# Designs tried in a protein design run: peptides against a protein of PDB entry 8HF1. Part 35

Target 1, 320 residues: chain A of PDB entry 8HF1
Amino acid sequence: NVMLYATKPTEVMVSFPHQEQVLTVTRLISAEIEKFYVSLDLMNIGVQPIRRSKSLQCLRDPSKKSFVKQLFNDFLYQMKEYGIYAASIAIISLIVEFDIKRRQAETLSVKLMHRTALTLCEKIRHLLVQKLQDMTYDDDDDNVNTEEVIMNFSTPKVQRFLMSLKVSFADKDPKDICCLVFVERRYTCKCIYGLLLNYIQSTPELRNVLTPQFMVGRNNISPDFESVLERKWQKSAIQQFRDGNANLMICSSVLEEGIDVQACNHVFILDPVKTFNMYVQSKGRARTTEAKFVLFTADKEREKTIQQIYQYRKAHNDIA

## One batch from the design tools (peptide; made by RFdiffusion4, then SolubleMPNN)

Design b1_p11_3_s4 (from b1_p11_3, 5 letters changed)
Fold by OpenDDE base, seed 3:
Parts: C-alpha cells; sequence; structure tokens
Structure b1_p11_3_s4 (fold): chain B 320 residues (1-320), chain A 11 residues (1-11)
C-alpha cells in the first residue's frame, strides 16, 4: 500500500495593520442609515400576506422591513471590512434590489417604503462617488476606477489581498492559474468580484491573466427563493471555471453545499476562518503540486489566528 | 509596500 502522501498545500499567513477607515463620509453614511431606521420603524406597511412555500411549510416571508434593514446592515459591514471603494460597488446592488422590490410592491405603503430606501441608496452612492473623485486632481479624468483610487480607498486587508494577487499572478500564463477566493458573506462575493474586475482592468500585469468569476451559495432559507436567473447564473459561472474560461472564483460557503470544483493551485481566505469545516474544506481545494493556502490576519489577531489554525490542524489529524 | 508572507510551520 503506497500511501500516496497527498501533497499538503503550503500554508501562508499575510498580516495587515488594523486601521479602521475613520472617514467623515463613513460616519455621515452610518448616521443617515440610522435616521432611516427610525423613519422605517414608524412606517405602517400593513399586514403582509404569508407566502406558502411548495413544501407546505408556511415560512413567514421575513418582514419586508427586516429585509430592508438586513441589506443596509450588510452594506455597512462591507464598507467597514473592505472600504469605501468596495462600498461604492455594494450600494449599486442595493439600488437594483430596492428598484425591483419597488416595482413588485403590491401595496402603496410597501412601494413608498422601497422608494425611500432607494432614495437613501442614491444619496449614499453620490457621497461615495464624490469622495472617490476628491483624489483625482485633474478635472478632466473622472475615472474613479484606477489602481491608485482602488488601493487608496480599500482597507489594509483588501490592499494586501490585491498586492498578493499582483505578486502571485503578474505575467503568468492564464492556463496555469486555478484560484479560489473565500469570503464569509454572500453579498461580499459580488462586491469583491466588481472590485477585481476594475482592478484587473486597471493593472496591465493582470490584464488577460486573471479572468474572475463569482459563486453565491444557495440561500439556506429555501431553494424556492433563489430566482431561476440566479441558479442559471451560478451554473454558468461554475461551468466557465471548469472549462478554464474563468481562472479565479470568488465564493462563500459554496463548498459546504457540495459544489464540486477542480483542484486549485491557489486558495485565498479573505475573511477570518470561523469554523473547522471552513478550514478543512477550503484547504482541501488546494490540491495541486505547489498549491498555496493564503490566510489574511490583522496584526493584533495574529497570535490568536495561529493558535486557531494549529487547533484545526490537530483536530484534522485526529480524524484522518 | 511589500507583502510580508509568513509560512506557517508544519507542526
Amino acid sequence: as target 1 above (320 residues)
Amino acid sequence: MTVEYEELPEV
């Protein structure tokens, strides 16, 4: 019995300075969202009809107010964790969602609620774009999608991630790259995808080298709430990555859901590893020869991160 | 800025 020692991936940790972007614009946006929550709590939207799922389980549709608050809370999280540039992309997704919900509103009160949320999103978008433009000294080049603007308005974590991509993949053959990027939250996948598209387009050494795609995990609440369009898009994204038409895949808990992707040579964990299962499953995708498994940690959390990884390694060896 | 890579030792 030749135990084929599966080549273990090289585990690498990248430290970043813990710097909260204490920008005036971030405080203004947070205060506007808090004021909106007070107004939202005062809105009478009436009794909402209970949607029956096909499975006869009367899942109460989450209160339409709770859904609005969830989207803004996820936006605030992305702005804090990834920075103002990422927030400028994230807010567009909220605008699209609230416009859809406004058009689909069965009552005037619900339509007005989504209209008010949309108006706030447009105000936030304007504040973010204005702040991105404040660094362009030249009145003529309104291009907020430069490498410099992306880097300056990203958190230290995102800066180190983008630099790690540039160092790892500059001038490489696209065929030799199979990269996974893991993030904690579903909405972060799309936000980081939009950021990477703009970064790759602005970075000559990565142009025609990296072709990003994203996957959103199945919503744990019900497969019936995933739009047919979203499921088709996920299937297309997986197929593009399998066919080599995309060589970088951003995903959340997708691997926990049993989505089979090929063995990768690079796995980046952009957010903290919170569970043993996430560690084992994400690391288990770095299976090629010379595969790298890259973790990002704040300097203040470095020792705690190292200890947690050693605990996960020990627990994995005790099961294997 | 250089990215500092720390290889996590095999334990």
Scores: peptide ipSAE 0.349, ipTM 0.864, DockQ to the pose 0.805
Fold by OpenDDE base, seed 5:
Structure b1_p11_3_s4 (fold): chain B 320 residues (1-320), chain A 11 residues (1-11)
Amino acid sequence: as target 1 above (320 residues)
Amino acid sequence: MTVEYEELPEV
């Protein structure tokens, strides 16, 4: 019995200042979304056929007003938690989603609803890109993807995360890197992936060092709404990470569903650890020699975070 | 901008 002494990862906490980015553009965008919600509530989309299929699926009908509001609320969360730059990437995902739904609309009223949502997303995209360009002397959309623009328009949390990646992985052999990045929300995986692609491309020391991928959990609630493209992407992304063709994987709570990934040397928890299971599963991936488990916390929540981690450690030791 | 790393001690 070789007791695989699971080398306990070094647990590291990175604190960041809790600064709400008080940008006029964020207030304007929020106000435009609120105005849209008032308009959306007044839209007559007709009686949606109550598909008689049971309990929880009825709330996520993609043709319903509630789903449109959910996507915009998810966007507002991205803008708040990750910043204006991340929001400029997140809005593209909404544009794609509303264009698909507009094309799939069975009624003119539902088609118009998604068209109105899409028009708002394009306005938001323009406001975000314009704000990113305020720091660039060039009107070229490609010039907004500089390290400086990404850093300046990211929240302190994201700034500390990007700097932690740069310090940890600058000029390293890509084969020596196996990194997981955990985020709370499914849509954050794609947003942070897009941000990392641009950051790595703008950062010479990380070019050809980090190859990111993202994995989004199976939507256990409706496998039928996962596009064949998304399923193929997920399968390919996991395989690339297993084969070492990708060395950084962004994931949500997906690893709880028994996705077998190799032992990693770095695990970053970008969002607060809310559950014991998340702590154990994410920490349990940091299994290489000298593995690091990195937590990000706001300064105001530092003490609470430390206490919570100690409680999780104690509970884990009582089960082991 | 510096990243300060705080190692969480074993309890």
Scores: peptide ipSAE 0.335, ipTM 0.857, DockQ to the pose 0.786
Fold by OpenDDE base, seed 2:
Parts: sequence; C-alpha cells; structure tokens
Structure b1_p11_3_s4 (fold): chain B 320 residues (1-320), chain A 11 residues (1-11)
Amino acid sequence: as target 1 above (320 residues)
Amino acid sequence: MTVEYEELPEV
C-alpha cells in the first residue's frame, strides 16, 4: 500500500564496455589458488570433534575445507567483477578471516590448513600490490590509493560506478544525500566499502561529501556463527545511516531480511538484478522526489537487461 | 571519461 503513492524513481541505465582484464597477474593468482585447492583436497584434517551447538548443523569435516574454498572463490569473483584494486582489498578480508580461524582452530591439522591458506593470501596480496605499484612511476610514494590507480585497476563497471558517484555527488551537501548501493555478495559489500573509502579520500570533490558504510547479509549459516561483534557492527552501521553520520550504504540482499532503511534519493545496482524481489525492493527504496534508480550493464547485455526490467515492470503493475 | 546515462523509458 505505501508503494502506490511513492514518486516513481527515474530509472537510469549506465552501459560499460565488456573488457576482460586479461592480466598476467590474474592468471597467476588463479593458478596459485587452483594448485592450493589440489593441496587442500589432499590435506588430512582428521575427524573434527562435533561441538553440540544447539543448532543441529554438525560442522562435518568437509565444511571447513568447503568454507576455505568458498572464500577463495568469492575472492576470484571479486577480482574478475571489480578488478585488481578491489581484489587487493578483498584479500585483506580473507587474511583476517583465516587468521581468526587459525587462532580458533581446535586441532593442529586445522591450524595448519588455515596457516597454509593465510600464506597463500599473503602471496596473493604481494602480487596484487606489486602490480598496483608498477604504474606508480614515483618509487618514493608507496601510496597505491590514488584516484588514478583505483580507476586504472578497476573494471569498466566499477569505473562507471565511481564516475557516476563523482558526477552525482561532487560538491553536494552531505545532508541532501541518501544513497544505497546494492551488490549481490556479502563479501563484495566490504570490498566495495574499502574501495570507496580510498576513492573518496583520493577525490577532493567527494571528500567530506560521501561517508560510506556497509551492511552484510546474514550468514546463511546458523546465527550461532554470526559473531556478536558482527551483529553489533551491523546495528551500528544502520544507526549511523539513520542518523545521517553515513549517507552512502552498501547493501547485499539485507533489505529483503526486513532491515528498515530510510527513503533514498539514489539507488545504485552495481550487480545484475537477478530477481523480481530484488528489483521491487531496491527500487522501492528510491522514494524521494527526483530519486534515481541506476543500473549498470555491459553493452553486450544491454538489450537483455532492458527486456528483463520491462518484464519486472509489467509483473509489478500486474500485482499493484 | 564521460558517463552516459540512458533513461529507461516508462512503458
């Protein structure tokens, strides 16, 4: 009912060239991860003691190796979809996660598994940072966090997104900005958040204009695995966005889970809209006067994206 | 580098 009287947002599509960044470093990293998977499959981590947590999910032995592979697969996805600069941030999240798991490991074999994963992450980090530095002609400034480095090592999608932010928000009053950025994956929220922090800090026109925050969806794994710290951080992030202490929020599917977010004037969909629910819910957040709903599409997928949005519009009108 | 915005027509 509340959606019937909401001003319809202007729906905007931003096209980007489909360029596969065929970098030698990305191939090397992928090959190192594949070699690691072979080694990981050969590791005997032994039968893990069943902690009777109240949730019936016995963490069986395959779950620990599967989780390690999931993190590296998410990293590979981020490197492909967002670029090398985003990957340099994403790898830090893996380092932190594997260090936590190494410290929490109950057995020496599990400690060694997480240590091996951590060693690979450090190697990957060095390869990424070295590649970012290769374009800084100034040997003396180890600062790979320039606007130029961020832009050059980002995918065309991310480049268009960052430029869209700059054009949309340059020299605006921070109070007039309420922006949502939707991404598909939980780990992408953290990666894009770190990228945006560095981009905003390197871009004078966005300094003190944009204050980003992120929200990560619930782990599909039992709420018992959500650290009390993660839940506290989520509450704090939402509160900062409500209080106007943050004016750009990066979200995954969290809004589907009933998180009440204020009406926004900008909604960016960084990843493809895969579901009708995602379309309706994300669009339904762009509720201010002159609100913009911005989609990003590869040129090759432009027509398919348009047709999909028209199907979603039709389906929405048939329900309204 | 310019960002081209294409407004999706209301159908």
Scores: peptide ipSAE 0.347, ipTM 0.862, DockQ to the pose 0.815
Fold by OpenDDE base, seed 1:
Structure b1_p11_3_s4 (fold): chain B 320 residues (1-320), chain A 11 residues (1-11)
Amino acid sequence: as target 1 above (320 residues)
Amino acid sequence: MTVEYEELPEV
């Protein structure tokens, strides 16, 4: 039971300015998605035969429209919370998903819906890439993955996170590093993983130091919707982290209930801690003597975050 | 750009 370990990691808070990216491109993308939702609501997709998959999710959207809206809402959240650079990676995951769904479509109407969503994703990708290229003098796609471009098109939260990694791990022995990065949402794991791969590759002090991996929590509601590939990836990712072939693991909060991850020396909480359980379980992974537990907070939410952590500490001490 | 780390005091 992770709750019973009285591990006292050093708790550190990193503040960042609350800056909404007021970019014309983000407003254009949001407006195109809203126009698409209006068009999607008007699409006659018919009632899909409810395949008797035991998952409550199949009961909620017989037209599969809500799933399409969920993916775009998740993308909009990533663009807002992590920035344009993270959004340029996130949109690729949507393209892959909608292409798979388009190929698996049982009806022409569903095929057309996923095709329209895919066309919008390609338009969004071009708008994002073009905006990243505005800082590069060269038209080569490889030039958008520089440390400078990543930093300039990331939110202040992500900027502080990347700098925290650089300061904490520059020129260290990779064997001495066991790092967890917690994010709230499942889709954020892949996005931040892609961002970290590019950042580490662009940062000489980290190239041979950090080997990132990601793990997406099992969707306990439908293990049948996890592709055989996703299950293989999860097992491989866990094994690489256990064997020390990966030393940084990106996790969603859903990892709490079933993944035996080793004791870590660094735990980063990239998103706000919303529950006592998340606080205790994530902190309970920082088990080494010199373990650090790092929180990120907006300056506006700093006092509220401190008070919430003190309430969680008190509640933890009352149970322990 | 500097990263300022604030150690959260023990309660």
Scores: peptide ipSAE 0.347, ipTM 0.863, DockQ to the pose 0.791

Design b1_p11_4_s1 (from b1_p11_4, 5 letters changed)
Fold by OpenDDE base, seed 4:
Order: sequence, then structure tokens, then C-alpha cells
Structure b1_p11_4_s1 (fold): chain B 320 residues (1-320), chain A 11 residues (1-11)
Amino acid sequence: as target 1 above (320 residues)
Amino acid sequence: MYIPESNLVVE
């Protein structure tokens, strides 16, 4: 009986200061989105046919307006939780989504709704980029993708995450790295991926060390072209991570669905661990010798987070 | 801060 002593990963809790980003630009963007919601509620888009896709019992969002509000609410969450720099990347995903939905619109009223949403996204993008440029003292360097700009316009959580990556992986052999980064929301995977690409490119110690990929949850098998592209992307990203062509994978809940991911030496949980299952499943990916399982907590929530981890450990030991 | 009984490192 080789008791495979599953070497319990070293658990690390990184604290960050609670900073409410009181940026005028964030308030302006929030107010513009709220104003847009009022206008959106007044838009007559007519009765939309409930297209039941024959194969999936899940009622697609019955309201095209609800979907638009969900995307902007997800954007507002990303801006709050990850900062203005992350928001400048997140808004591009909304622009792409609303442009596709505008082109696919079956009615003039729906086309106009998505056009209005797209126009708001372009305004928000301009406000964000302008604010990122306010730190570039040199009028000639339009490069908002520096380590300094990324750090200064990121939340304390993201700053500590980026610092933890730099300390953990600076000048290491890429082959010795197998890293997972867990986030709560699907759209955050793309946002943090874009942020990491720019951060790694701006950080010499990481440029040839980390190759990120992201994996978003399977959307319900929409026969739509978007779902085919997303499925192709997911398969390619997973394969690159398995082949060692990518050594950092950003994931949401996808690893719960039995996707066999290799044993990792680092697991970062960027967002709060809300469930025991998420704790066990994510920690269960840190299987190598000397594996690290890293959590982030606000200083104000530190005691609560410690107590939650102890409860999860106790529950895990009572089942094991 | 290291919590020995827990193997939890608090940074």
C-alpha cells in the first residue's frame, strides 16, 4: 500500500489593503451606465420570439435587454474588483459582443439597441484610455501598457497578485512552471488574460518565463458561430497547457466539469473562495512536491477568511 | 506570519 501521501500544498494567504478607488472617472462611467439603463428601459424592442434551441432546456435569457444589462454589470464588477486598467481591456470584450449582436440583429429595434450599447462602450473606452494616459507625462509615449501604468491603475488585490507572480516566477525555467489562476466570473478570464499579457511583456523577468492562456466555461451549446469559436479556443488553450506551450492557465468554474488538467505547482485564487467544493477542487490541482495554494484577502476580511479556511480544512479532514 | 498547526502562511 503506497499511501500516496498527497503532499498537502503549502497554503499562502496574501493580504491587501482595502482601498475604495474614489476615481472621478469611475463615478462618471457608472453614471453613464445608469443613464443608459433608464434609456434602455424606455426602448421598445417588441416581443422577441422565444427561440428554444431544440437541444438545451435552459431558457436563454428571454430578454435581450437583460443580457445587455448583465454585460454592463459584469463590466462594472471588473472595474471595481480589478481596477481601471483591467476595465480598459474588459470594455473591448463588450465592444466585440455588441458589434456581433448588432450584426446578428433580426429587427431594426434590436439593431438600434445594440448600436446604442456599442456607442456607450466606445465612450467608456475613451474615458478609460484618457485616464491611463494622464500618467504618461511624455506626450510622445502613447504606451499605456507599462508595468507602472498597469500597477497604478490596478486594485490592491491585482497589485499583490502581480507582485506574487513576479516574486514566484522571476527568471525561472518556463518548464518548471505549471500555474492555475482561478477567477469567479467567465468574463474575468479574458480581462485578466489581457492584463497578464501586457504585464508579462512589460516585465523583463517574466517575458520569456510565463506564457498565459485562459479557459472560459462552456456556454450552453449555442449553435451560433461564437460558440464554435469559443469551443475551438478552449480546446486549443487546454492543449497548449497540456503540451507545456502555455504554463499559466486562467480558469473559472470549468475545472469542475471533469476537464483533466495536469498536476500544478502553483494555484492562485484571485477571487474569494465562496464554496467548500471550489476550495477542495482548486486545492486538489496543487499536487506537485512543494506546490503552493495562494489566496488573496482584504485586510478587513482577513480574520473571516482565516476562519473560513479553518472550517474548510476541518470539513476536508472529516471526509478524508 | 506562519501559523504552524495550519501550514497557512499569512503574508
Scores: peptide ipSAE 0.130, ipTM 0.706, DockQ to the pose 0.022
Fold by OpenDDE base, seed 1:
Structure b1_p11_4_s1 (fold): chain B 320 residues (1-320), chain A 11 residues (1-11)
Amino acid sequence: as target 1 above (320 residues)
Amino acid sequence: MYIPESNLVVE
């Protein structure tokens, strides 16, 4: 029971300015997705034959339209919470998914729906990349992955997170690092992983120090839709982290699923802690004597976050 | 700011 470990990690709360990046490109992308939803609702794709697997009933809109909307809503959330640079990575995952779904389409109408979604994703990708290039004097695609571009097109939360990583791990021995990064949503794991790969590559002090991996929670509802590739990736990522071949692991609420991750010396909570269980489980991974537990909060939510932490600490002490 | 009673560092 993770609750029984009275680990007293040093808790750090990092504040960041609440800036809504009201970029014109973000508004354009949101408006294009809204227009697409109107068109999607008008598409007649027929009733898909319900293959009788009981577990998938809730997510299968028989039209598969709800799944398309979910992916774009998840993208919009990432663009808002993490910024345009993170969105440029997130959109690639949508492109890959819609291309797979387009190729697997059983009907011409479903194939057309996924093709239309894919066309929108390519338009969004172009708008994002063009905006990233506006700060690069050189037209070379490789120049969009600089520390400067990553920082300038990330939200204040992500900026503070990256700075906290740099300060915490610059020029350290990779063997002394066991870091967890918790995010709320499974799709964020892959997005932040891609962002961190590019940031580490652009930051000399981190290139040979941090080796990131990511874990996506098993959707208990759809073990059949986890590609054999995703399951192999998860097993490999966990094993690399156990063997010390990776020293930073990005994960969602995977700890609820009983994935035994080793004791860590750093735990970052990138997204707000919404539940007592999430607080206890994530903090319970910071098990070393010098462990740090780092939270990020907007300045506007600072007082509320402090009060919530004190409530969780009190509740934890009353159970222990 | 460090809050000693809580081991909470506020940055």
Scores: peptide ipSAE 0.108, ipTM 0.695, DockQ to the pose 0.021
Fold by OpenDDE base, seed 2:
Parts: sequence; structure tokens; C-alpha cells
Structure b1_p11_4_s1 (fold): chain B 320 residues (1-320), chain A 11 residues (1-11)
Amino acid sequence: as target 1 above (320 residues)
Amino acid sequence: MYIPESNLVVE
């Protein structure tokens, strides 16, 4: 019922060129991860005790190897979808996670597995940072966090997103901004958050205008200390956004699960809208009179995306 | 390009 009286946001579809940036560094990193997977498959980590947590129906994948592969696959996805700069931030999240898992390892073999993964992450980080530095002409300024470096090493999608933020929010009153950024994956929230922090700091027109925060999706898989910290972080992030201490929230589909976020004037969908529910729930957050709902599409997928939006609009009108 | 009938702005 509340959806019926919501002022329909202005829908904006931003197109970006489909450029497969095939950089030598991305090929090298992918090849190093593939070699690592072969090595990982040969590692004997022994039989892992099935900890039946009574409350979580999700069978912990008994293979700690699958989790390691998932993290690297998520990293490879982020590198492909968001670019090398985003990948340099994403790899830090893997380093932190593998260091935690290494410390929590119950066996020497599992400890060694996480140590090997960590060593690969450090190698990848060095390759990424070196590539970011190779375009800074000034040897003296270790500052790979400039607007230029961020833009040059981001995918066309991320470039258009950052440009859309700059155009939308340059020199605005921070109090008038309530922005949501939707991403598909939980790890992308942290990656795009780190990217936005650096971009905002490097962009004078945004430094005192945008204060980003992120919300990580609940990992129903681990009842461990990490899940308590994630829940505390999520509560703090939501509270900061409610109090106006943050005016841009990066979130995954978790807002569908009943997180009460205030009415926003801007909603950005950074990743493709895959479901009608995602379309309705995300659009339903853009509730102010001048609210904008911004989608990004590759030029090659523009027509398909338009048709999909019209189908979702029709379906929404048939239910309303 | 603004599509008036759809409230869809295409940039």
C-alpha cells in the first residue's frame, strides 16, 4: 500500500562503452590464481570436522578450499567489473580475511593453506599497486589515490558512475543528499566504499559533500566472531545514515530483507537489475519528489535493458 | 535523450 502514493522517481539510464580492458596485469593475475587453484587442489588439508551449528541450516561447506576459491573468484569478478583500482582495494579485503582465517586455523595444514593464499594476495597487491604507480609520472608522489588514477584504472561503468556522482552532488548541501548505491555482491560494498572514499578525498567538489558508508550483507554461513562484528558494523552504518552522519550508503540486496532505510532522493544501481523484486525494492527507496533512480548499462545491452525496464514497469502497474 | 512518455532519461 505505501508504494501507491510514492512519487515515481525519475528513471535515468546511463550508458557506457563496452570496453574489454585486456591489461597484461589482469591476465597475469588470473593466471597466478589459476596456478594457485591447481596447487590448492593438490593440498591435503585433512578431514574437516563438521561443526553442526544447530541454528544455521546452511551446511558450512566442509571444504575450506571452496571458500578460498570463492574469495578469489569474487576478487576476479571485481577486477573485471570495476577495474584495477577497485581490485587494489578488493585484494586488501582478501588479505584481512585470510589473515583472520590463518590465525583461526585449527590445523597446521589449514594454517599453511591460508598462508599460501595470503602470500598470493600480497603478490597480487604488489602487481596492482605497481601498475597504478606506472602511470604516475611523479616518482615522488606514492599517491595512487588521485582522481586521475582512479578514473584511468576504473571500468567505463565505474567511470560513468563517478561522473554521475560528481555531476549530481558537486557543491550541494550534504543535508539535502540521501543516496543509495546498490551492488550485487557483499564484497563489492567494501570495494566500492574504499574507491568512493579515495575518489571523494581526491575530488574537491565532493570532499565536504559526500560521506559514504557501506552495509555488508549478513553472512548466514558463519556464526563466528566475524558475524558479530559484521552485525555491529551494519547497525552502526545504518544509524550513521539515519542520523545524517553518512549521506551515501552502499548496500547489496540486503535492503530487501527489511532494513528500514529512510526515503532517498538518489538511488544508483551499479550492477545489472536481474530481478523484478530488485527493481521494485531499489526503486521503492527513491521516494522524494525529485528522486532519481539511476541505472547503468553497456551500449551493447541498452535496448535489452530498456525492454527489461518496460517489462518491470508493466508488471509493477499490473500488481499496483 | 529524455523519453517523456516513460520518464526515462537516457544519457
Scores: peptide ipSAE 0.142, ipTM 0.714, DockQ to the pose 0.021
Fold by OpenDDE base, seed 5:
Structure b1_p11_4_s1 (fold): chain B 320 residues (1-320), chain A 11 residues (1-11)
Amino acid sequence: as target 1 above (320 residues)
Amino acid sequence: MYIPESNLVVE
């Protein structure tokens, strides 16, 4: 019961400038996705055979169009919230998912739909990689994974997050670090994990200090879609974090109910805290004497975020 | 900026 221990971590609110990254490439990508949605809406997929699996899968759009749109909307969100570099990692996850769905397609129409989505993802990937290469003199894909490229093509939020990690953990003993990073969305865990792997590898002060893992909470809505691989990965990631083989864990908000994770000394909330439960549960993981609980807010939302934190603190004290 | 009463550090 996380409520029983009023842990008083140092709460830190890091502000970042609200920059609309008006990059031509992001506008182009958004326009290509919108054009694809128009095309997708015109696709006749027919009546899909309702597999009578009693699972909530029957509530998924029988056309599977909603799932395709969801993945692209999730990508657009990641590109907006985390930047072009994060988007270049996020798009790979879409490519993998659409290729799986294409191979699993029961009808030609569904197969073609996923093929069209996949073709768009490859185009988007090319546009993103090309834009990352604009800062590199060499056409080598590995040259886009430098600290400079990662920072320059990340949103101010992600820049401040990465700077906060570097300042907090540069040249520290890995054993003294137990860090949680909370993100709102399940797919963001893997995207930020990939970004952090590349950032840590490109940052000498962090390369042997931080070992990241990610955990995606159990999808209570569709346990059947958790690949055996994802379940094995999740168990392995938790175990590595418990054993100290990983010292930074990226978690989605769904982990409120499920991670028996040890007391952490750092908790980062990369996305806005939307609920009192998220605030209490995430803060309740910062249990060491000198624990830090770090929030990120846009400058324009700073006052609103401060007031929200005070409301959550008051509500927590009234329950404690 | 540190808000002493709140133990909230604003960076």
Scores: peptide ipSAE 0.158, ipTM 0.717, DockQ to the pose 0.022

Design b1_p11_4_s2 (from b1_p11_4, 5 letters changed)
Fold by OpenDDE base, seed 3:
Structure b1_p11_4_s2 (fold): chain B 320 residues (1-320), chain A 11 residues (1-11)
Amino acid sequence: as target 1 above (320 residues)
Amino acid sequence: MYIPKSNEEVL
C-alpha cells in the first residue's frame, strides 16, 4: 500500500497595508443611511402576516424593516471592506431587490417603505458614480470600468488580490486554471464577481484567460421562488465550472454545504479565516500538484494570522 | 506603476 502522500498545497500569505479609505463620500453615505434608519423606525407598516413556510418550522419572516436594514448594513460592509468601486456594484443589487419588493408589496405602507429605500439607493449610486468619474475627464459612463479606476477605488486588500490574480494567471492557458475565491458573505460573491468581470475585461492579459462565476449559499430565509432561482443559478454555475466554461469560482460557505466541485490548483481566501472548518475545507480544495493556497492579511494582523494558521495546521495534522 | 513588492510569504 503506497500511501500516495497527497502533496500539501503551498500556503502563501499576502500582506496589505491597513488603510481605512476615509473618503468624504463614504462618510456622507453612512450619514444618509443613519438618517434613513431614523425615518424607517418612525414608519408605521402595520402588522405583517406570518408567511407559513411549507416546512412546519414557522421561520418568522424577518420583519420587513429588519430586512431593509440588513441589506443596507451589508452594503456598508462591502463599501468598508472592498472600497467604493465594489460599493458601486453592490448598490445595484440593493436597487434590484427593493424594486422587486416594492412591486410585490401587498400594502401601501410597505410599498412606500421600499420606495423610500430605493430612492436612497439611487442617491447613493449617483454619489458613488460621481466619485468614480472624478478621475476621468470624460463624462462617458464607460470610463469608470478601467483597470486604473478599479484599482484606485478598491481597498488595499482588493488591490493585492487583483495583483495576485494578474501575476498568477497573465497569459496562461485557461484550461490549466481551476481557481476558487472564498469570501465570508454571500453578497460579497456577487459584488466581487461584478468587479472581476470589469477588471478582466479591462486587463488584456486576462480577457481570454479568466472566466469567472459565483456561487451563493442557500438562504434558508429566502422565499420559495428566490430559493428556486438561487438553486437554478447554483446548478448552472457549478455545471459551467465542471465543464471548464468557467475557471474561476467565487464562493462563500457554499462548499461547507457539500457542493462537490473539482480539485483546484489555486485557492484564494479574500476574507480572514475565522474557523478551523473553513481553513480545512477551503485548503482541502487545493488538491492538484503544485496547488497554491493564498491568504490575505493586514500588516497589523500578520503575526496573529500566522499563529492562527499554525494552530489550524497542528490541529489538522492531529486529526489526519 | 511601481507594483509594490507583494509581501508574499510562504508559510
Scores: peptide ipSAE 0.472, ipTM 0.810, DockQ to the pose 0.019
Fold by OpenDDE base, seed 4:
Structure b1_p11_4_s2 (fold): chain B 320 residues (1-320), chain A 11 residues (1-11)
Amino acid sequence: as target 1 above (320 residues)
Amino acid sequence: MYIPKSNEEVL
């Protein structure tokens, strides 16, 4: 009986200053979304025929308006939690989604609703890109994807995360890296993936070291073409990570669905650990001898975070 | 660029 002493990963907490990015552009964007919500509430989209398609479709958001509001609320969250640079990537996902929904619209009123949402997303994208360009002193370098622009327009949390990646992985062999990055929300996986692609490409020490992938949760609710593409993407991303063609995986709660991911040497928790199950499952992926489990906390929440982690560690040791 | 040392704490 080789007692595989499951080498407990080193638990690391990275503190960051609580800076509310009080930028005029973020206030303007929030105000434009609020004005849009008022206009959206006044839109008559008609009574949609309840297609009696099978039982699971009754859990579809019965109002196409609430889905539109959810996407903009998720965007506002990403802008607040990850910064303007991350928001410039997040808005592209909304543009794609609303353009698909506009094309798939069964009624003129629903088509107009998604068109109005799309027009707002294009306005928001322009405001974000213009703000990122304020740092390009030379009118000729439209490249908003530099390490400097990414860092300056990211929240302190994201700045510390990117610094931790650079320190942890600079000039390492890609084969020796197996990294997980946990985020709370599905849409954040794709946003942080796009940010990491640009950051890695702009950072010479990481360009040939880190190959990121992302895994979004299965949207089992819609057997639609989008859900088929997402399922194909997830299967491909997981396979690339298993084959070592990707060495960093951004994921949400998808690991709860019994997807066997290999033993990792680094696990980053970018968002707050809200549950004991999330703590145990994410920490349980850091299984190598020198594995690190890295948490990020605001300085104002440091003590509360430490107490919560000690409580989870105690509860885990009492069950083990 | 002065990368301020992350306040990394081992828990």
Scores: peptide ipSAE 0.472, ipTM 0.812, DockQ to the pose 0.019
Fold by OpenDDE base, seed 1:
Structure b1_p11_4_s2 (fold): chain B 320 residues (1-320), chain A 11 residues (1-11)
Amino acid sequence: as target 1 above (320 residues)
Amino acid sequence: MYIPKSNEEVL
């Protein structure tokens, strides 16, 4: 039980300016998704037959449209919270998901729905890539993955996170690093993983220092081929992190489900700590003597974040 | 790009 460890990591708060990216491209993308939702609500996909397996609650008409809307809402959230560069990676995950669902479609109407969603994702991808290329003088797709492009098209939160990684880990021995990065949402794990791969590759001081992995939550709702691949990926990623073949793990609330991850020396909380349980579980992974627990807060929420952490610290000391 | 210094605070 992680709650029983009286670990006292150094708690660090990193403040960042609250900047809404007022980019024309983000407004265009949001407007295209809203138009698509109106079209999606008008689509007749028919009542899908409830196959009697308890796992197939996902086969009702509302659940298929709801899943499509959930993926685009998660994309819009990632674009807002992490920036355009992160969004360019996030959209690829949607393309893969909708292509799988299109191939698995039992009806022509469901196949068409996923095809329309996929067409929108490709349009969004082109708009994002074109905007990233506006800073590159060369037409080469590889030029969009530079440290400069990543930093300029990331939110202030992500900029501070990347700087904190560079300062914390530049020229260190990879064996001395055991880092966790907590994010709120499942799809953010893949997005931040892709961003970190490109950032590490573009940053000489980190190329041979940080080896990232990610852990996605088990979607226990469907034992689909995807869930088998995800379970295999999770087991492989955890094993690589245990064996020291990976030294940075990006995870969501999945660590609350009793995944035994090693004691870490760095824990980054990239998203706001919303619950006492999240605070205790994430902080309880920073178990080394020199462990750091790093929080990110907007300047506007600084005082509220400090008060919330003091309340959680007090409540934790009253139980321990 | 002037990245303003992070206000890192120990809590």
Scores: peptide ipSAE 0.468, ipTM 0.812, DockQ to the pose 0.019
Fold by OpenDDE base, seed 2:
Structure b1_p11_4_s2 (fold): chain B 320 residues (1-320), chain A 11 residues (1-11)
Amino acid sequence: as target 1 above (320 residues)
Amino acid sequence: MYIPKSNEEVL
């Protein structure tokens, strides 16, 4: 019932050129990950002790290798979709995860597997950071976190997103901003958060204007893998956004799972809208007067995106 | 670097 009187947000589509960033470094990294997968498949990790956790999901041996591959596949996706700057942040999340898992490893073989993954992540990090530094003419400023480096090593989608943020929020009162950024993957939330922190810090017009936070989706695999720390952090992040201590929230589909967030004046959909539910739920957060709902599309996908949004809009009006 | 203007369209 409350949705009937909500001011319909202005729906905005931002087009970006489809540039495949064919960097030698991205090909090298992909090839190193593929070599690692071959090595990983040959690793004998032995039969893992069945932890009788109360949840019936005994992590079978394939699940540990599968999870390592999932993290690297998510990294490869982030590198492709957001660029090598975002990848330099994303790799840190893998380093942290593999170090935790290495320390928690019950067997020497599993400890070695996570150590090998960690060693690859450090190699990838060095390759990425070196490539970011190759564009800094000043040998003395190891600070790859400039607006220029971020923009040059981001995909056209991310470049347009950052520009849309700058144009939308430059020199605004932080109190007048309630922004949501939707992404598909939980690890993308952390990656885009780190990118935004560095971008905001490097962009004077956004310094002290935007205070980002993120929310990661629930682990689909088991609630037992949600560390008590992750749940506490998520609760704190939501509270900071409610209290106005954060005014930009990066989230995945978590908002569909019943996280109550306030009415926002800006909603950015950074990844393609794949479902009608995602369209309705995300658009339904843009409820203030003059609220904007911003979509990003490659020029080649523009017509398809427009048609899809009109279909979703029609379907939404037929239900309302 | 010339960052081309965003093609923003109202839907």
Scores: peptide ipSAE 0.470, ipTM 0.809, DockQ to the pose 0.020

